# Designs tried in a protein design run: peptides against a protein of PDB entry 7SID. Part 151

Target 1, 151 residues: chain A of PDB entry 7SID
Amino acid sequence: LHMYLMLLKELPGEEYPLPMEDVLELLKPLSNVCSLYRRDQDVCKTILNHVLHVVKNLGQSNMDSENTRDAQGQFLTVIGAFWHLTKERKYIFSVRMALVNCLKTLLEADPYSKWAILNVMGKDFPVNEVFTQFLADNHHQVRMLAAESIN

## One batch from the design tools (peptide; made by RFdiffusion4, then SolubleMPNN)

Design b2_p30_3_s4 (from b2_p30_3, 17 letters changed)
Fold by OpenDDE base, seed 4:
Structure b2_p30_3_s4 (fold): chain B 151 residues (1-151), chain A 30 residues (1-30)
Amino acid sequence: as target 1 above (151 residues)
Amino acid sequence: DELKKELERKYNLILNPTEEELKRIEEELA
């Protein structure tokens, strides 16, 4: 886990994006890691913080490539699952904070939700629609972060 | 769609993994 998390953390940002095939390689195991540590709040928080770099890479690549679609799908699957678990009140505020930051980054990368769409329980939700729900989060810091992100 | 099917599997894997699946994942990550 530690090595994997380090790899995620060290991903180049928007200024120096990785080839999408490399991003995809890193994203494919992500669901497994998330599954194994889904109940570990600290690990989930760490994952969400690290995948911010992935979002930047996803937004800088050709959206028409198969690898891009695949990578986006791999990533959004995790985000969608974390959102679902958030709705089920499985995550503490610190994890939700990290998720908000991730969604914020997604909105910055894809303001029109061309690809940033979460599939939750078979239904599609644009990230902006998901993001706005954090404005009503039970924790004040989450609400504040969400509000600051859109203002 | 093969990708869609994979993503759905992974989605469910995060939300409701079986003990067998978790064990396999743990072994693969070891």
Scores: peptide ipSAE 0.677, ipTM 0.948, DockQ to the pose 0.919
Fold by OpenDDE base, seed 3:
Structure b2_p30_3_s4 (fold): chain B 151 residues (1-151), chain A 30 residues (1-30)
Amino acid sequence: as target 1 above (151 residues)
Amino acid sequence: DELKKELERKYNLILNPTEEELKRIEEELA
């Protein structure tokens, strides 16, 4: 786990996008890690904070290739699962705040939700629609972060 | 398609993994 998290942390940001093949290779084991630590709030928060760099890489890609679609799918599967667990009240506010930041970055990369669509329980939800739900979050800090992200 | 099936499997793996699956993952990450 530590080695994988370190790798995620060391990913370059928007200034130095990685090849999509490298992004895909990094994303494939992500769901396994999330599965193992789904009940660990600190690990989930850390994962969400680190994958912000991955979101930037996905957004900067102008390629419409199989690898791009695959990478997007791998990432959105994890985000969708986190959203699902959030709706089931499995995550504390700090994890939800990290998720809001991920969704914010997705909206910046894909304002019209052309590819940023979460599949939850077999139904598709555009990220912009999901994001607005955090404006009504039970925790005031989450609501504030969501509101600040819109403005 | 194949990708859709894989993503669905991974989605379910996060939400409701079996003990055997978790054990395999733990061994791979060790």
Scores: peptide ipSAE 0.677, ipTM 0.948, DockQ to the pose 0.884
Fold by OpenDDE base, seed 1:
Structure b2_p30_3_s4 (fold): chain B 151 residues (1-151), chain A 30 residues (1-30)
Amino acid sequence: as target 1 above (151 residues)
Amino acid sequence: DELKKELERKYNLILNPTEEELKRIEEELA
């Protein structure tokens, strides 16, 4: 786990994007890791913080390539699952804050949610719609972070 | 399509994994 998380953390950001093929290779095992540690709040927070680098890479690639669609799908599946678990009140505020940061980064990369769409329980939700719900979060710090991210 | 099917499987794997699936994943990561 720690070695995998380190790889995610060291992923080049927006200034030096990786080939989508490399990004895809990193994303493929991500759902497995999330599955194992879905109940570990600290690990989930760490995962969400590290995948911020991946979001920046996903937003700069050709949206028409198969690898791009695949990579986006792999990533959004994880985010969608974490959002679903959030709605089921499975995550504490610190994890939700990390999720808000991921959604914020997605909105910056895709303001109109052309590709940033979460599939939750078989239904599609654009990230901007999902993000808005954090404005009504039970924890004041989460609401504050969400409000600041709109600007 | 095939990708959609895979992603759906992975989605369910996070939300409601079986003990057998978790064991296999753990072995792969070990």
Scores: peptide ipSAE 0.677, ipTM 0.947, DockQ to the pose 0.924
Fold by OpenDDE base, seed 5:
Structure b2_p30_3_s4 (fold): chain B 151 residues (1-151), chain A 30 residues (1-30)
Amino acid sequence: as target 1 above (151 residues)
Amino acid sequence: DELKKELERKYNLILNPTEEELKRIEEELA
């Protein structure tokens, strides 16, 4: 785990994007890690904070390439699962804060939700639709972060 | 397609993994 998290942390941002093939290789084991630590709030928070850099890489690529679609799918699967668990009230506010930041970054990369669509329980939800739900979060800091991110 | 099936599997793996799946993952990450 620690080695994998270190790799995620060291991912370059928008300024130095990785080849999509490399991004895909890093994303493939992500669902496994999330599965194992789905109940660990600290690990989930750490994962969400680190994958912010991955979002920036995904938004810089050609949407028509197979690897791009694959990488986007791998990433969005994890985000969708975390959103689902959030709706089930499985995550504390600090994890939800990290998730909002991920969604914010997705909206910045894809403001029209061309690819940033979460599949939750077999139904597709554009990220902007998911994001607006955090405006009604029970925790004031989450609401504030969501509200500030709209501007 | 194959990708859709894989992503669906991974989605379910996060939400409701079996003990056997978790054990395999743990061994792989060790």
Scores: peptide ipSAE 0.675, ipTM 0.947, DockQ to the pose 0.876

Design b2_p30_4_s1 (from b2_p30_4, 11 letters changed)
Fold by OpenDDE base, seed 4:
Structure b2_p30_4_s1 (fold): chain B 151 residues (1-151), chain A 30 residues (1-30)
Amino acid sequence: as target 1 above (151 residues)
Amino acid sequence: SEELEKLKEELEEKEKFLKELKEELERRKE
């Protein structure tokens, strides 16, 4: 876990987007890692903070390629899982904060949620609709962060 | 250019590690 988080942290930022093939390689184990540590708030927070780089890469990529769609799907699966557990009140505010940041970045890349759609339990949830739910979050900091993202 | 090359090398190492990690996780080992 530690090594994975370190590697994830060291991903190039928006200034240096990765080839989609590389993004895919980075995403492949992510779901498993998230699954293993889904109940560890600190790990989840860390993961969400680090996957911001992935979001930035996805946002700058050509969404028409198969690899892009694959990466997009894998990433959205992870985000969807975090959101789902958030809806089940499984995550503390700090994790939700990190999730909001991810969603914010997604919306910056896809303001109309053309591809940024979470599929949870067989149902589609556009990220823009998901994001607005955080405006009513129980924690003030989460609400504030969400509100800042709208303006 | 030199930094880019270094970044590529680092990326390759990361990919290798992640691949191994995935395989290990698939074997249901933490």
Scores: peptide ipSAE 0.021, ipTM 0.425, DockQ to the pose 0.026
Fold by OpenDDE base, seed 5:
Structure b2_p30_4_s1 (fold): chain B 151 residues (1-151), chain A 30 residues (1-30)
Amino acid sequence: as target 1 above (151 residues)
Amino acid sequence: SEELEKLKEELEEKEKFLKELKEELERRKE
């Protein structure tokens, strides 16, 4: 786990967008790692903080590419899982903060949720609609962070 | 250009590591 987290932390920055094939490779173990440690708040927070780099890369990609759609789908599956567990009140505020940051970045890249759609239990949830729900979060810092994206 | 090449090399090494890590996790039923 710690080795994987280190790799996520050292992902290439915005200076060099990753080829989509490389993004796919990096996403391969992500779902499994998230599933294994879904109850570990610290690990979840760390993962969400580090996958921000992946979000940025996905936002800069060509949406017409099959590989792009595949990568987006794999990533959104992970984000959808985190959101689902958030709805079940399984995560503390710090994890929710990290999730909001991911969603914020997605909205910056896709403000109309053309591709940023979470599919949870067979239902589609556009990220813009998901994001607005955090405006009513029980924790004030989460609400503030969500509101910053609108203001 | 040189910096980009170094980054590509590092990425390749990381991809290899991630693949091995995934395989190890699968072997451990994790």
Scores: peptide ipSAE 0.020, ipTM 0.424, DockQ to the pose 0.025
Fold by OpenDDE base, seed 1:
Structure b2_p30_4_s1 (fold): chain B 151 residues (1-151), chain A 30 residues (1-30)
Amino acid sequence: as target 1 above (151 residues)
Amino acid sequence: SEELEKLKEELEEKEKFLKELKEELERRKE
């Protein structure tokens, strides 16, 4: 786990976008790791902070490719799981902060949620609609982060 | 060009590690 998290942290930024096939390879174990540690607040926060690099790469990709759709699907599955557990009040504010940052980055890449749609328990949740719910978060720092992302 | 090549090499190493990690996680799940 520690090595995996370190690898995620060292992913390239926006200067050199990764080929989508490489993004797919990096996403393969992510869902399993998230599932194993879904109740560990510190691990979840760390994962969410590190996957920001993946979001940046997804936003710069050609959305018409099969690999892009696959990568988006895998990533959205992970984000959807975190969102689902957030709705069930399973995460502390620091994890929610990290999730908001991920959602913010997704909105920058897809402001109208054309592809950024979370599917949880068979229902679709566009990220732009999900994001606005954090404006009413119980923690003031989460509300502030959500507000500054829209304004 | 040199920087890009180094980046590709690093990425390949990371991909190999992640692949092995996934396989290990799958083995443990079974």
Scores: peptide ipSAE 0.021, ipTM 0.421, DockQ to the pose 0.026
Fold by OpenDDE base, seed 3:
Structure b2_p30_4_s1 (fold): chain B 151 residues (1-151), chain A 30 residues (1-30)
Amino acid sequence: as target 1 above (151 residues)
Amino acid sequence: SEELEKLKEELEEKEKFLKELKEELERRKE
């Protein structure tokens, strides 16, 4: 786990986008790692903070290739799982803060949620609609962060 | 050019590690 998290942290962002083939390889174990540590609040927060680089990297993709769609799908599956568990009240405010930051970055890359759509339990939820729900979060700091993220 | 080659090598090592990590996690369920 520690080594994997370090690798995620070192992923290049907007300044130097990686080929989608490399992004896919880095994303392959992510879902399993998240599943194994879904009950560990600190690990979840760390993962969400580190995957911000993945969002920035995906946002630089100008071509809608099969690899791009695959990478987007794998990433969105993870984000969707975190959001789902948030709705089930499984995460503390600090984890929700990290999730809001991820969603904010997704909206910057895809403001109209053309590809940024979370599929949870067979239903599609555009990220722009998901994001607005955090404006009504129970925790004051989460609401503030969400409000500040609206342009 | 040299920096690009170094980056490629680093990525190959990362890919190999991640593959092994995934397999190990599957075996241990940890």
Scores: peptide ipSAE 0.021, ipTM 0.414, DockQ to the pose 0.025

Design b2_p30_4_s2 (from b2_p30_4, 9 letters changed)
Fold by OpenDDE base, seed 1:
Structure b2_p30_4_s2 (fold): chain B 151 residues (1-151), chain A 30 residues (1-30)
Amino acid sequence: as target 1 above (151 residues)
Amino acid sequence: DEEEERRRREEEEEEEFLKELEEELKRRKE
């Protein structure tokens, strides 16, 4: 876990994004790692915070590439799962904040939700629409973070 | 066809992941 998290944390910035092939390799274990540590909300928070770097890489990639679509799909699958459970108040505020930060980064990279669409249980949810839900979060810091992200 | 298959795989992965998380969190709350 530590090594994996370190790799996510040290991803290059958007000016020099990783080849999509490398991004795919990083995303391959993501779902399994999240599942393995699903009971530990601190680990989940940390994972969500570190995958912010992946989002930046995805936003700068060639959207026409098959590898790009695969990477986006794998990433959005995980985020969608967290979002769905967060909507039902399954995670503490710190995890919700980490998720909001992910969604914020997605909005910055794809403000019109061209590719940033969460598919949960067969239904599509553009990140733009999903993000507005956090404006009414029970925790003030989550609301504030959401509000600041759209200004 | 390829797009549909990709979408199907993503949905399956999402459902499996969500199910696992839901079950785990439910168990912890019980």
Scores: peptide ipSAE 0.033, ipTM 0.492, DockQ to the pose 0.035; fails the geometry check
Fold by OpenDDE base, seed 2:
Structure b2_p30_4_s2 (fold): chain B 151 residues (1-151), chain A 30 residues (1-30)
Amino acid sequence: as target 1 above (151 residues)
Amino acid sequence: DEEEERRRREEEEEEEFLKELEEELKRRKE
């Protein structure tokens, strides 16, 4: 886990994007890691914070490429899982904060949710619509972060 | 107990979602 998190943390951002093939390789174990540690709040927080670099790479890539779509889909599936569980209040505020930051980065890369669409339980949820839910979060810091992200 | 029932439902929903996630990931690998 620690080795994977380290690699994820060191992923180049927007300035020096990795080839999408390399991004896919890094995303490959992500779903499994998230599933295994879904009940560990600290690990989930760390994962969500580190995948911010992945979001930047996905946002700057050619959206028309098959590899890009695959990477986006794989990534969004994981984010959708966290969002779904957050709706059921399964995570503490720190995890929600990390999720908001991730969604913020997605909105910066895709303001109109052209590709940033969460598919959960067979339904599509554009991230821009999902993000508004955090404006009403029970925790003040989550609300504040969400509000600042819109400005 | 309503709270226990709610927790049970949430756990079931989580399990169902995770199962769906695994199936989706499997489909993507194909």
Scores: peptide ipSAE 0.021, ipTM 0.486, DockQ to the pose 0.112
Fold by OpenDDE base, seed 4:
Structure b2_p30_4_s2 (fold): chain B 151 residues (1-151), chain A 30 residues (1-30)
Amino acid sequence: as target 1 above (151 residues)
Amino acid sequence: DEEEERRRREEEEEEEFLKELEEELKRRKE
C-alpha cells in the first residue's frame, strides 16, 4: 500500500503529463486498493488526494485512444463508488473534501462532462450534475469548497 | 441502551453501504 500511494503521489501534474500507458498501469490496482481499505477513511482520503494527479493526466491526454478510455473508465469507477457512499454521509468531511477536489479537477478538465461520467449501479451520472450535490453538503467546508469550485 | 441501539443501527447502515462500495469497485465498464 505504501509504495502504491507513493507512486500516486509522485505522479506528475498538469505541467508534465505521463503517457497514458503509464497512467493506466497506476490505475489498474486502484480499485482493489480502495476496496481493501474501504473502511479506512485515512487511506481513502490519501488515495483521493493523490489521484488528483491522475485526473490532471487524464484531462490532458488524447481522449480518442483506447488506453485513455480504459484509464478514464477505471478511474471513474472508483470515484463513482466513493460518491455513492458520500451521498449517504458515510465518510467524514475530510474524505468528502478530497472527493470534491477530484470532481473539481474533473470539471476543469471536462466542464461539460463529455467523458467525466460516473457509472454507479449501472446508471450514468455526469460529474457536473454530481458536483452540484456537494453544494448542499452538511459540512460547511464541503459546501464552501464546492461553491468556490464553480466560480 | 438507546444510544447503543442507535449506534448499532448506524453501523449496520454503514456496513450495507460499504458492501455497495465493494460491488462498485469490482465492477468495470470495460
Scores: peptide ipSAE 0.022, ipTM 0.435, DockQ to the pose 0.177; fails the geometry check
Fold by OpenDDE base, seed 3:
Order: structure tokens, then C-alpha cells, then sequence
Structure b2_p30_4_s2 (fold): chain B 151 residues (1-151), chain A 30 residues (1-30)
């Protein structure tokens, strides 16, 4: 886990996007890691904070590429799972903050949700619509971050 | 115990969701 988290942390920003093949390799174990540590909120927070670099890479990639679509799909599925679990389970505010930051970054890369669509339990949820739900979060910092992100 | 029953239902719902997630991930790999 530690090694994997370190690799995610060291991803280049949007200025120097990685080859999509490298992004895919990093995304391959992501779902398994998230599932394994779904009840460890500190690990979940760390994962969500580190995958911000992945979002930046996905946003700067050619969306017409098959590999890009695959990477986006894998990533969005994981984010959708976190989003769903925040509704059905209790994550602390720091995890929700990290999720909001991920969604914020997605909105910046795709403000009209052309590709940023969460598919959860067979239903599609555009991120620009999902994001507004955090405006009603119980924690003031989560609401504040959400409000700042759409303005 | 109502709390224990609630916890069991929540765990079952989570397991069902994770199963669906795994199926979706498998579909995307195909």
C-alpha cells in the first residue's frame, strides 16, 4: 500500500501528462486498493488526495483514444463508488473534502460533463449535477469548498 | 437488537454494491 500511494503522489501534474499506458498501469490496482481499505478513512483520504494527479492527467489527454476512455472509465467508477458510499455510509468530513476536491478538479477539466459522468448501479450521474449535492453537506468546510468550486 | 439488524442490512447493501462494482470493472476490462 505504501509503495502504491507513493507512486500516486509522485505523478506529474497537468503540465507534464504521463503517457496513457502509464496511467492505466497505475489505475489497475486502484479499485482493489480502495475496496480493501474502504473502512480505513485515513487511507481513503490519502488515496483521494493523491488521485488528483490522475484527474489532471485524464483531463489533458486525447479523449478520442481508446486507452483514454478506458482510463477515464476505470477512474470514474472508483470515484462513483466513493460518492455512493458517502451517501450510504459515514465518512468523516476530511474524506468528503478530498472527494469534493476530486470532483472539483473533474469540473475544471470537463465543466459540462462530456466525459465526467459517474455510473453507479447502472445509472449515469453527470459530475456537474452530483457536485451540487455537497452544497448541503453537514460540515461547514465541505459546504464552503463546494460553494467556492462552482463560483 | 435493532441496531445490530441495521448494521447487518448496511453491510449487506455495501457487499451488494461492491459486487456490482466488481462486475462493472470486469466489463470495462473486456
Amino acid sequence: as target 1 above (151 residues)
Amino acid sequence: DEEEERRRREEEEEEEFLKELEEELKRRKE
Scores: peptide ipSAE 0.020, ipTM 0.470, DockQ to the pose 0.182

Design b2_p30_4_s3 (from b2_p30_4, 14 letters changed)
Fold by OpenDDE base, seed 1:
Structure b2_p30_4_s3 (fold): chain B 151 residues (1-151), chain A 30 residues (1-30)
Amino acid sequence: as target 1 above (151 residues)
Amino acid sequence: REEEERRRREEKERKEFLEELKKELERMKK
C-alpha cells in the first residue's frame, strides 16, 4: 500500500493530460483499492488527494469516445462510493475536504452535471446537487471550501 | 523544441509510472 500511495503521489504529466488508455489502466484497480481501505481515514484521504490528477485529466479530455465514457463511469463509481459513505457519516472532515476537491474539479469540467452524475444504490445524484450539500457540512472548513468553489 | 523535449520526458515518465503501478498492484493482490 505504501508503495502504491507513493506512486500516486508521483504521478507525472501535470500540465499534459494522460492518454485515456493510461487513465483506464489506473482506474481499473482503483475501486478495489478503495474498497479494501474504505475504513482507513488516512488512506482514503491520501487516495482522494492523489486521484485529483485523474479527475483533472478526465476534465481536460474533450474526446467523446467509448474509452472516455468508460473512464468517466469507473471514476464516478468510486466517487459515488465515497459520497455514499460520507452520507453515512463514516468519514472525518479531512476526507470530506478531499472529496469536495474532487467534486470541484468535476464541476469545473461539467458545470451542469451532464455526465458527472453519481449513481448510488440505483439512484442518480448530479454532482452539482451533491456539491451543494457540503455547504451545510458540520465542519467549517468543509463549508468554506464548498462556498469558495461556487464563486 | 524545448516544449517537445518536455513532452517526451513526461511521456516516458508516465510509461514508467504505469508499469511500476501495475507491478505494485499485482503484488497487492496476493
Scores: peptide ipSAE 0.029, ipTM 0.478, DockQ to the pose 0.020; fails the geometry check
Fold by OpenDDE base, seed 3:
Structure b2_p30_4_s3 (fold): chain B 151 residues (1-151), chain A 30 residues (1-30)
Amino acid sequence: as target 1 above (151 residues)
Amino acid sequence: REEEERRRREEKERKEFLEELKKELERMKK
């Protein structure tokens, strides 16, 4: 895990989109890692902070590729899991803030939630609607971050 | 030219990342 997190931190291509094939390879193990450490707040925060790069890559990609849709689906599954656990009050504010940053980036890429839709337990949740819920978060910093992201 | 050099560097780093990731995943599966 430690090495994996370090690798995520040093993910190349901040200013250059990664090939979708590489994004897919990165996302494949991510769901399992997130599931294994879903109760570790620090690990979750770290993962969410580092996957921002993935969000940017997905947002800059064309929607015509099957690989793009697959990558988007895999990523949204992970985000959906974090959001679901957030609704169950399983994460501290710092993790929620990291999640909001991910959602913010998604909204920047897809402000009308055309593809940014979380599927949790078989139900679809547009990210723009999900994001709005953080405006009412119990922690002031989370609310502030969410509010700043709307404008 | 600078953009191409940057791209090449990033590709190299990405390759190294994936190789190390693969090794780590293999260790985790054991």
Scores: peptide ipSAE 0.039, ipTM 0.484, DockQ to the pose 0.020
Fold by OpenDDE base, seed 2:
Structure b2_p30_4_s3 (fold): chain B 151 residues (1-151), chain A 30 residues (1-30)
Amino acid sequence: as target 1 above (151 residues)
Amino acid sequence: REEEERRRREEKERKEFLEELKKELERMKK
């Protein structure tokens, strides 16, 4: 698990897009890793910061393939879990900021939340609607980051 | 030429990363 986190941290490909097959392989263990470290704020922040590379790859892909839909689903499941725990006030501001950055990147790829929809406890939450809720966050820096992302 | 060399280095780094990831994932399955 520690090696996986280190590999995620050193993920190449911001300037070299990954094939969807590779994205899918990266995402497969992610849910389990997040679950194991859900109570570690620093690890959660690190995960959220580094999955931004995956989000960027998803945003650049054509959504017509089964692998793309699968990758999107797996990623959105993870983001939904972080969102859910955020609503339950389980994460500090730095983790929430990292989550906002992920949501920002998703909205850049899908401004109208056609596919960027979080499913939490059987309910659908479009990312654009979720994102606006951070404008009212209790922490100043989180509100500022959310506001900057809209403009 | 420099652009091609950069792309080749990035591709090499990606391949090395993916190979290491695969090895790590296999270790995690056990």
Scores: peptide ipSAE 0.024, ipTM 0.451, DockQ to the pose 0.020
Fold by OpenDDE base, seed 5:
Structure b2_p30_4_s3 (fold): chain B 151 residues (1-151), chain A 30 residues (1-30)
Amino acid sequence: as target 1 above (151 residues)
Amino acid sequence: REEEERRRREEKERKEFLEELKKELERMKK
């Protein structure tokens, strides 16, 4: 985990997008990493915070390429899983905070949810619509963060 | 006592969340 997180931290930002092939390599272990550390939601929070670099990188790519679609799909699958569990009220506020930040970054890159669409259980959920649901979150800090992200 | 019980509940919830996440990711891969 430490090595993987370190790698994520070292990703260049939006100004220097990685080749999509490299992004794919970074995404490959992501779902596994999320499942390996089964004892602390803070780990999930940390992972979500660090994958912001991946989101930023994806936002700078041409979405028409096959590799881009593949990377997008792999990442959105993970985010979709987190969101799905949010609907089931399964994670603590700190994890929801981190998820909101991810969604915020996606909206910045794709404000109209042209590609930022979560497919969960065969149904499509545009991120812009998903994001608005956090404005009504039960935890005040989550609501505040969501509101600040829109402004 | 009450604080300890609260901590135990929170720890359990955290563990359960991670297990559910794993299951959800596996379901979505199918």
Scores: peptide ipSAE 0.028, ipTM 0.454, DockQ to the pose 0.088

